# Peptides against a protein of PDB entry 7BDX: the designs that were tried, part 311

Target 1, 212 residues: chain A of PDB entry 7BDX
Amino acid sequence: EMGAAACTLLWGVSSSEEVVKAILGGDKALKFFSITGQTMESFVKSLDGDVQELDSDESQFVFALAGIVTNVAAIACGREFLVNSSRVLLDTILQLLGDLKPGQCTKLKVLMLMSLYNVSINLKGLKYISESPGFIPLLWWLLSDPDAEVCLHVLRLVQSVVLEPEVFSKSASEFRSSLPLQRILAMSKSRNPRLQTAAQELLEDLRTLEHN

## One batch from the design tools (peptide; made by RFdiffusion4, then SolubleMPNN)

Design b2_p28_5_s2 (from b2_p28_5, 15 letters changed)
Fold by OpenDDE base, seed 5:
Structure b2_p28_5_s2 (fold): chain B 212 residues (1-212), chain C 212 residues (1-212), chain A 28 residues (1-28)
Amino acid sequence: as target 1 above (212 residues)
Amino acid sequence: as target 1 above (212 residues)
Amino acid sequence: MSALEQQAEDELALRRDRSVLAKREALA
């Protein structure tokens, strides 16, 4: 309980750039993010089936951790730190996203995807995550999720790849051959306006690339 | 371990006034400080004798909690919060300081005393803690500690009382009758310059009050 | 390219944020 409370407060204040800089400027950041990955992994491994106790102290704790990672990645120096000094954490996030079933731990998935999206704002970060083994299959695995928010953040991450020619060119063949086009088309007709917009924009981006 | 890491980061960033305001401006502060008191109490009650594992995760966790309280109390709005909304925490700190033996948990004592000193900057806070049952005997109990830093921060807290006529007048008789003058005089000859200075200043303040 | 030159290039590459992505996720 106390850990969750502390992490929740840290999460809240980490929305500030100055707080992120303060976190990273200390000598404790490396250890914190190392243990963060381990803690998130242990939590996911402890889950019994698809049922999640959303209000448990452990859940709140892990949500706060994922939120902190997201907020750190929202800042340029935070992205630099994660890509340079916390690659294991990024690997862990990618792994956990693959280890979870569709519909399982939706909130955590969203938070992790948001963190990866923020990392992808950094070109080196984008290169790193996109070159991870099984990255493209992972995107499609995640896009099979019944949750609209999960799918939204997957589409945003896909768009981040598509909009970077240097990265997209390396995986274009695999990407095109495996693209769940029918699923994305279905999402472009979603009643969720954010999901609909994201799917529509991605389809437009993909069409543009087909003509170039 | 993860809780300790999170609390340590929160402690570090809580040195900023803006972070303290952010912590207190949320809806989680009350719960956090409620659990903080309980956690500190549980820790102290779990100690086997005078031996402390200074490097344990639990120790680091509690040190960080005490540090956060200190940093919150360093700010005007933080003092207001503690005095208005976290009196139980203040009571707990006073209790724990009494429950510990001389030489036991020195670092924690120092942190707790620093927090109380910061609270004492607020007149309402000073009134609250000074009117706590057994406050004066507690000060002398703490001043029997062999640790110079503990004694230093006790003397500073005593000085905070002495320098406030409204508060001091209410307890002046009890204070004068129980004052460990010989101990304070000995501290004024300490090789520790900070302790020596604090003792000397307090003796000067006391002399001034005897002439008035 | 020297190790220092490579480090400088790597540092420059790390500082390059993609302008095409406007939205940053910040959570409270």
Scores: peptide ipSAE 0.091, ipTM 0.789, DockQ to the pose 0.026
Fold by OpenDDE base, seed 3:
Structure b2_p28_5_s2 (fold): chain B 212 residues (1-212), chain C 212 residues (1-212), chain A 28 residues (1-28)
Amino acid sequence: as target 1 above (212 residues)
Amino acid sequence: as target 1 above (212 residues)
Amino acid sequence: MSALEQQAEDELALRRDRSVLAKREALA
């Protein structure tokens, strides 16, 4: 309980750029984010096992950790840190997103996807995550989720890839051959306005790329 | 491990007034400080039992919690919050300081004493802690500690009481009758310059009060 | 490219945020 509460507070205050700088300026940042990855991995591994229902505290703790990563990645210096010094954490997030089934751990997926999106604001970050083995299949796996918020953040990440020619060119053939177009089209008709807009924008971006 | 790391980071960033305001502005502040007290109490209770050596992580976690309380109390709005809404935590700190033996958990005692000192900057806070049952005996119990840093912070807290006539007048008789004068005199000759100065200043303050 | 040249390119790449994207903070 206490760990979850402390981490939740840290998550809340990490919305400030100054707090992110303070976190990263300390000599414990590397260790913290290393343990963060391990903790998140342990949590996800505990879901598939005969292990007792993860209590709300454990879940909240992991949510807060994912939230902190997201807030760190929202800041330029945070992205620099993650991409240079915490690549293992990024790999862990990618792996965990693949390990979770559709409809499983929705809130965690959203936070992890937000973190990857924020990392993708940095060109080096985008290059790193997009060059991860199975990245494109992972996007489509995540897009099969029934949750609109998960799908929204997947579409945002896809858009981030599509809008960067240097990155998109490397995966363009695989992307085009595996694109779940019917799924994206269905999302463009969603009653969720954010999902609808994101899907429509992506379809427009893709159309623009085909004509160029 | 992760809880300790998270709490340590929160402790570090709580040195900022803006972070303290952010912590207190959230809807979870009350719960957090309630659990903090319980966690600290549980830790101290585990020391006297046949319980396994408290690992470095548990200790670090509690140190970080005490550090957060100290940093919150260092800020005016934090003092207001603690005195108005977290009196149980203050009572817990007072109790724990009494439960710990001389030479036991030095770092924790220092942090807790720092928190009480910071609270004592507020007149309402000073009134509250000084009206706690056994407060004067507690000060002398703590002053029997062989650790110079513990004694320093006890003397600072004693000075805070002595310098407030409204508070000191209520306890003046008990204070004078129980004052460990020889101990304070010994401290005024300490090789530790901070302890020496604090003891000398307190002796001067006490002398001034006797002549008025 | 030398290791130093690659490092310089990597550092340059890290400094370049893509303005086309809006950051998202995770609010508790």
Scores: peptide ipSAE 0.078, ipTM 0.789, DockQ to the pose 0.025
Fold by OpenDDE base, seed 2:
Structure b2_p28_5_s2 (fold): chain B 212 residues (1-212), chain C 212 residues (1-212), chain A 28 residues (1-28)
Amino acid sequence: as target 1 above (212 residues)
Amino acid sequence: as target 1 above (212 residues)
Amino acid sequence: MSALEQQAEDELALRRDRSVLAKREALA
């Protein structure tokens, strides 16, 4: 209980750029993010295949950790730190997203995807993530999720890749051959306005790239 | 491990007034400080009478919690919050200071004493603490500690009481009758310059009050 | 390209936030 409460407060205050800078300016950042990855991994591994999100102290704790990572990645120096000094954490996040089944730990997936998106704002971050083994199959795996929020954040990450010619060109062949076009088209007709808009925008971006 | 790391980071960033305001401005502050008190109490109760400070995750966690309370109490709004909305935590801190033996959990004692001192900066806080049952005997109990830092912070708290006529007048009779004068005099001759100075200043303050 | 030039490019690449994307915080 106390750990979850403390971590939740840390998550809340980490929305401040100055707090992120304070975290990173300390000598404990590396260790913290290392343990963060391990803790998130341990949590995901402890989940039974049939068990969805539990409102437990453990889950809340891991949500807060993922939230902290997201807030760190929202800041330029935070992105730099993650990409330069905590690549293992990024690898862990990618791995965990692959380890989770569709519909499993939806809130955690959303937070992890948000963190990856924020990392992808940096070109080096985008390159690192997109060059990770199985990245494109992972995107499509995640896009099969029944949760609209998961799908939304996957589409945003896909868009981040598509909007960067240097990155997209490297994966363009694989992307075109495996693109779940029907799934994205279905999302463009979603009743969820955010998901609908994201899917429509991505489809427009993809069309523009096919004509160039 | 992760809980201790997160709480330690929260402790570090709580040195900022803005972070304290952010913590208190949220709807989670009450619960956090409630659980904080319980966690600290549980830790102290779990200690064997002969066991001194262990460098463990649990101890580090509790140290960080006490540090957070101290940092909160360093800010005006934090003091107001503690005195108005988290009196149970203050009572817990006072109780824990009494439950610990001389030489036991020295670092925790120091942090708790620092928090009480910070609370005592506010007149309402000082009144609340000083009117707590057994407060004066507790001060002398703590002043018997072999640790110079514990004694230093006890003396500072005593000074805070002595320098407030409204508070001191209420306890003056008990204070005068139970004052461990020889102990304070011995501290005024300490090789520790901080302790020496604090003891000397307190003795001067006491002399001034006897002449008025 | 020298190792120093590559390092400079890498450092420059680290500084380039892509303007096409908006940052998002995860609020508790």
Scores: peptide ipSAE 0.107, ipTM 0.792, DockQ to the pose 0.024
Fold by OpenDDE base, seed 4:
Structure b2_p28_5_s2 (fold): chain B 212 residues (1-212), chain C 212 residues (1-212), chain A 28 residues (1-28)
Amino acid sequence: as target 1 above (212 residues)
Amino acid sequence: as target 1 above (212 residues)
Amino acid sequence: MSALEQQAEDELALRRDRSVLAKREALA
């Protein structure tokens, strides 16, 4: 319980850029993010056998970890750190997103997707995650999720790829051939305004790319 | 391990006033400090039977907790919070300082003493801790510690009491009758310059009080 | 490309935050 509480507080204060800088300025950042990935992975692996209660201290702990990663990635120096020094963590996040079933651990998925989006603001980060094996199939796997918030953050990540010609061009063929266009079109008609807007914007971006 | 790491980072960033404000501004502060006391108490109680390795994750975790309390108490709003809303934690710290043997858990003692000193900067905090049952005997118990750093922080806390006439007057009789003067005099001759200075300053303060 | 040149390119690449994207924080 105490660990989860401490981590939750750390998550909360990490919304500040100055706190992110302080975290990264310490000599413990590397170790922290190393074990973060391991802890998240261990949690997800434990889900296959045990019905972990979503409200458990363990769940809260992992949510806080994912939140910290997201907040770190929200800051330029944090992105730099993650992309340069914590690639294993990024790989872990990508892997975990693939390991979780549709509808499973929705909150964690959202946080992890938010972190990836924030990483993708950095061109090097975008390149790294988009060049990861199975990245495009992973996006579609995640977009099959029944949760609107998961889908929203997937669409945002897809948009991040689409809006970067240097990255998009490398996977454009695979992207075009596997794009779940009908699913995205359906989302553009969603009652969820955020999801609707994200889907519509992505569709507009895709149309623009087809005409160039 | 992960909990200890998160708590250690939280400790590090809590050196910032803005972070302390952020911690206290959240709805989780009360719960956090409640379980902090319990966790520290549980740790100390576990020492009676098991040789806990000082370098254990558990030890690191408790050190970080004590450090967070210290940093919170270093800020005016943090002192206000502790004195008003976390008295049980203060009571716990006082109790734990009494439960630990001389030479036992030196680092934890130092951190707890630092937190009490910081709390004592607030007059209400000083009153609260100094009016705690057995406070004066506790100071002398702690001052018997062979560790110079423990003794230093005890002397600082004693000085905090002595420099506040309103507080000192209430316990002046007990203080005078039980004061380990010879011990403090010996410390004023210590090779440790910080301890030497603290002891000398306290002796000067005590002399001033005798002449008034 | 030398290790130093690669490092310089990496540093330059890291400095290029994509202005078209808005960051999002995860609030506890």
Scores: peptide ipSAE 0.041, ipTM 0.785, DockQ to the pose 0.027

Design b2_p28_5_s3 (from b2_p28_5, 16 letters changed)
Fold by OpenDDE base, seed 3:
Structure b2_p28_5_s3 (fold): chain B 212 residues (1-212), chain C 212 residues (1-212), chain A 28 residues (1-28)
Amino acid sequence: as target 1 above (212 residues)
Amino acid sequence: as target 1 above (212 residues)
Amino acid sequence: MEKLEEEAERELALRRDRSILAKKRALE
């Protein structure tokens, strides 16, 4: 319980840029993010056995950790740190997103996707993530999720790739050949306005690339 | 391990006034400090049985918690919060300081004493602490500690009481009758300059009160 | 030398943020 409470507070205050700088300015940041990845991995691996209640202290703790990573990645210096010093964490997040089934740990998926999106704001981060083995199949796996928020953040991450020619060109053939176009088209008609907009914008971006 | 790491980071960032405000601005602060007290109590109770290594994750976690409380109490709004909303925590700290033997958990004692001292900057906090049952005997119990830093912070807390006539007058008779004068005099001759100064200042303050 | 190279690399990494992605979100 106490660990979850402490992590939750740290998550809350990590919304501040100055707090992120303070977290990173210490010699403890590397260790913290290393353990974070391990903890998240252990949690996800535990889901195959025991029905962990999503409202458990353990779940809350892991959510807070993912939230902290997201908030760190929201800041320029945080992105730099993650991309240069905590690549193992990024690899772990990518792995966990692949290991989770559709509909499983929706909130955690959203946080992890948000963290990756934030990392993708950095060109080096985008390159690192997009060059990960199985990245494109992972995107489509995640886009099959029944949750609108998961799908929204997948679409945003896809958009982040599509909007960077240097990155997209490397994967353009695979991307085009495997694109779940019908799924994205269906999302563009969603009643969820955020999902609808994200799908429409992505479709527009994709059309622009076909004509260039 | 992860809990200790998270708490340690939270401790580090709580040195900022803005972070303290952020911690207190959330609806989670009350719960956090409630659990904090319980966690610290559980740790101290565990010391009578197993020789917990002072460098254990559990120890580090509890030190971080005490550090957070100290840093919160260093800020005006934090003192207000603790005195008004987290009196149970203050009671717990007082209890734990009494339960620990001389030389036991020195670092934790120092942090707890620092937190109480910070709380004592607020007149309401000073009143609350000083009116606690057995407060004066507790001060002398703590002053018997072989550790110079513990003794230093006890002397500072004693000074905080002595310098407030409204508080001191209520306990003046008990204080004068039980004052370990020889111990304080010995400290005024300490090789530790901080301890020496604190003891000298306190003796001067006490002399001033005898002539008024 | 290594510290200076690390600082230079950090500064370069900070300059690689993509302005097109204005929709960054931090969760509560």
Scores: peptide ipSAE 0.079, ipTM 0.815, DockQ to the pose 0.031; fails the geometry check
Fold by OpenDDE base, seed 1:
Structure b2_p28_5_s3 (fold): chain B 212 residues (1-212), chain C 212 residues (1-212), chain A 28 residues (1-28)
Amino acid sequence: as target 1 above (212 residues)
Amino acid sequence: as target 1 above (212 residues)
Amino acid sequence: MEKLEEEAERELALRRDRSILAKKRALE
C-alpha cells in the first residue's frame, strides 16, 4: 500500500520537467529504472494464474511506474537517458507488450505504448525500438486489441516509424507485406474520433510513401 | 525493494519547493501522509523483536518517508498542511519518539525531530506540538540519548519553544522544574561544535528569560 | 559548471529529437 502511494505521488510530480531532471541527476536513477523493469515483468507474469484484480495495490504500483517512465520519456534528457543507460527497460517493455493478450491489462499497455512513442521522438530511440527483433509483428499483434485506446497508441507508434525515411526504408518490405490494411481501414471508420483521425492520418502517410 | 527505491526518489525531489507544492496540490496527499504515519508506526513496533538490520529496505523506506515529511515541513504551505490536515501524523511522530529507546534508530529520530522543528516554525504548529500531552518529559527523554545529532535536534526544538513567549509562558513552571540543566551544561562542553553551540545558545536564551 | 553541462546535455538531446513528432504525451 505505502509503496503504491509513494510511487503514485512520484508519478504525479514527474509531469514537471524539473522533477524529471532531478530524478535523472541523482545517483539513484539507474537502480530505480532497473528495478522498474523487473517489477513490471513480475506483475505481468503473475497475471496468467489468479485474476489479479485490476484495482489492486500492485496494479496501481505498476501503473505508476509505467507513468513515470512515460513522463521521463516526455523530456529530451529523459529520452536520452533511457536510450543510452536503460535499454534493458525498453527491451522489457517491448517483451511485456508481446506477452499481454488482447484486452488484457489495457491501461498498462496504453502507458507502455505512450512511453515507447515518447522514446521514438529521439531518432536513436526510434532506431533502437524499430530494430528490435519481432517489432513489426508486435505492432500487428497489439493492433488486434479490441481496446480503442490501445489501438490509437499503436497507430501513433506506427506513424512515428513511417514518418522517418531512414528507419522506414530498412523495414519497408516487411512492413508492406504484413500491414493489416483492412484493420486500419476499419479504424478509420471508428466512432472514436481520436482513433478515426489517427487511422486516417496513417493511411494518408502510407499513400504518400507509395507515390515517392 | 521497489517501494523503497520509489520513495527514496520522492524524498530526493521533495527538496524542491515546487515539488512540495505539487505533492500537496494533488488529491492524494492526505492518503499518503495518513499511510505514512501507519507505516512508520509499524516499523517501530517491529524493532522490539528481531533486530531489523539498520540497512534493510524497510528501514530505508521509513527513512525516506521521514525525509519527505521533513522536506514538506520546510515549506510554509507544507507546515500549514501538516498542522491543519495531518495532525494524526504529528501525533504519531511524537509517540514514536517516545517509544524509541536511547540509541535506537538514531537516523529516524533525527529526521522526525527535524520535521517537528520545521513544523514549530509555524506558530500554530508550535502551539500544537508543545501542548501535546507529555511533551516536556518527551524532550528530556530524548535528550538522554547518547547520540550527539539526536541531542542537537532536541536542543533546537527546545530553543524553538523558549524563544516564543506566548508558548513558553504556558509551560514555564513545568519547564523550569524539570529542566536537565546539568545535561545541557555538559553538552555546552561537547567536542561536537554544533552540539556545543546549540547548548550554549539555549543556556543564554534561558538566562535572558530569567532576567525578564 | 554543472548547470552548463546540464544545458549542453539538454541541447544535445534536443538535437536528436525529431521535429515532425511535436505531440509529446505526458501523464499526471
Scores: peptide ipSAE 0.098, ipTM 0.819, DockQ to the pose 0.034; fails the geometry check
Fold by OpenDDE base, seed 2:
Structure b2_p28_5_s3 (fold): chain B 212 residues (1-212), chain C 212 residues (1-212), chain A 28 residues (1-28)
Amino acid sequence: as target 1 above (212 residues)
Amino acid sequence: as target 1 above (212 residues)
Amino acid sequence: MEKLEEEAERELALRRDRSILAKKRALE
């Protein structure tokens, strides 16, 4: 209980750039993010056995951790830190997103996807994530999620890749051959306005790339 | 492990006034400080059985909690919060200081004493602490500690009481009758310069009160 | 010097950010 409460407070205050800088300026940042990945992984591995209540202290703890990572990645120096010093955490997030089944741990998926999106704002971060083995199949796996918010954040991450010619060019063939176009088209007709808009924007970006 | 790491980061960033304000501005502050007291109490109660390694994750966690309380109490709004909304935590700290034997959990004692001292900067806080049952005997109990840093912070807390006539007048008779004068005099001759100075200052303050 | 280094690192980090993606998301 106390761990979750402390971590939740840390998540809340991490919304501040100055707090992120303070976290990163400390000698404990490396260790913290190392353990963060391990803790998240342990949590996901524990799901195969028991339907953990989404509101359990353990779940809240992991959500707070993912929130902290997201908020760190929202800051330029935080992205640099993650890409340069905590690549294992990024790898862990990518792995966990692959290990989670559609509809499983939706809130955690959203937070992790938000983290990856924020990391992708940095060109190094985008390159690192996009060059991860199985990245493209992972995107399509995640787009199979029934949750609109998961799909929204996947589409945003896809858009982040598509909008970077240097990255997209490396994977363009695989991307085009495996693109779940019908799924994205279906999302562009979603009743969820955010998902609808994201799918439409991505389709427009893809059309622009086909004409170039 | 992760809980201790998260709490340690929270402790580190709580050195900022803005972070303290953010902690207090959240709806989770009350719950956090409630659980904090319980966690600290549970830790102290666990000491009767096993010599917990001072460097254990549990110890580090509790130290971080005490550090957070200290940093919150260092800020004016934090003192107001503690005195108005988290009196149980203050009571817990006072109790734990009484429950710990001389030489036991020195680092925790120091942190808790620092918290009480910071709270005592606020007149309401000082009044509340000083009116706690057994407060004066507790001060003398703590002055029996072999640790110079514990004794230093006790003397500082005593000084905070002595320098406030409104508070001191209420307990002056008990204070004078139970004052471990020889112990304080011995501390004024300490090789520890900080302890020496604190004891000397307190003796000067006491002399001033006897002449008024 | 430390402040200048932090500013320089921040500036370097900002230069590596993609301008097209102005939409930072921060949680709580």
Scores: peptide ipSAE 0.084, ipTM 0.817, DockQ to the pose 0.034; fails the geometry check
Fold by OpenDDE base, seed 4:
Structure b2_p28_5_s3 (fold): chain B 212 residues (1-212), chain C 212 residues (1-212), chain A 28 residues (1-28)
Amino acid sequence: as target 1 above (212 residues)
Amino acid sequence: as target 1 above (212 residues)
Amino acid sequence: MEKLEEEAERELALRRDRSILAKKRALE
């Protein structure tokens, strides 16, 4: 309980750029983010055996951790830190997003996807995550999720890739051949306005790339 | 491990006034400080049976909690919050300082004493802690500690009481009758310059009060 | 000096950010 409470407070205050800088400026940041990855991994691995109540202290703790990573990645220096010094955490997030089943741990998926999106703002971060083994299949795996928020954040991450010619060109063939176009088209007609907009924008971006 | 790491980071960033305001501005602050007291109490109660390594994750976690309380109490709004909304935590700190034996958990004692000192800057806080049952005996119990840092922070807290006539007058008889003058005089001759200075200043303050 | 170094590091990090920086999101 206390750990979850402390981590939740840290998550809340990490919305501040100055707090992110303070977190990163210490000698403890590397250890913290290393343990973060391990903790998130341990949590996800535990889900196969026990339907842990989604509102457990442990789940809230992991949500807070994912929130902290997201907030760190929201800041330029935080992105740079994650890409340079915490690649194992990024690898872990990618792995966990693959290990979770559709409909499983929706909130955690959203938080992790938000963190990856923020990392992808850094060109080096985008290159790193997009060059990860199975990245494109992972995107489509996640896009098959029944949850609209998960799908929204996947589409945003896909858009982040598409909007970078240097990165997109390297995977364009695989991307085009595996693109779940019908799924994205269905999302562009969603009643969820955020999902609808994200899907429409992505479709527009894709059309622009096919004509160039 | 992760809880201790998160709490340690929260401790570090709580040195900022803005972070303290952010911690207190949320709806989670009351719960956090309630659990903080319970966690600290549970830790101290566990010490009788197991010589927990002073460097255990649990001890570091409790140190971080005490550090957070100290940093919160360093800010005016934090003091007001603790005095108005977290009196149970203050009671817990006072109790734990009494339950710990001389030489036991020196670092925790120092942190707790620092927090009480910071609380004592608020007149309402000073009144509250000084009116706590056994407060004066507790000060002398703590002043008997072999650790110079513990004694230093006790002397500072004693000085905080002495410098407030409204508070000191209520307990002046008990204070004067129980004052470990020889101990304080010995501290005024300490080789530790911080302890020496604190003891000298307190002795000067006490002399001033006897002539008025 | 430390503040200038932090500013320089921040500027370097910003140079590595893409135009989609405007679309960044953070949580509570």
Scores: peptide ipSAE 0.077, ipTM 0.814, DockQ to the pose 0.035; fails the geometry check

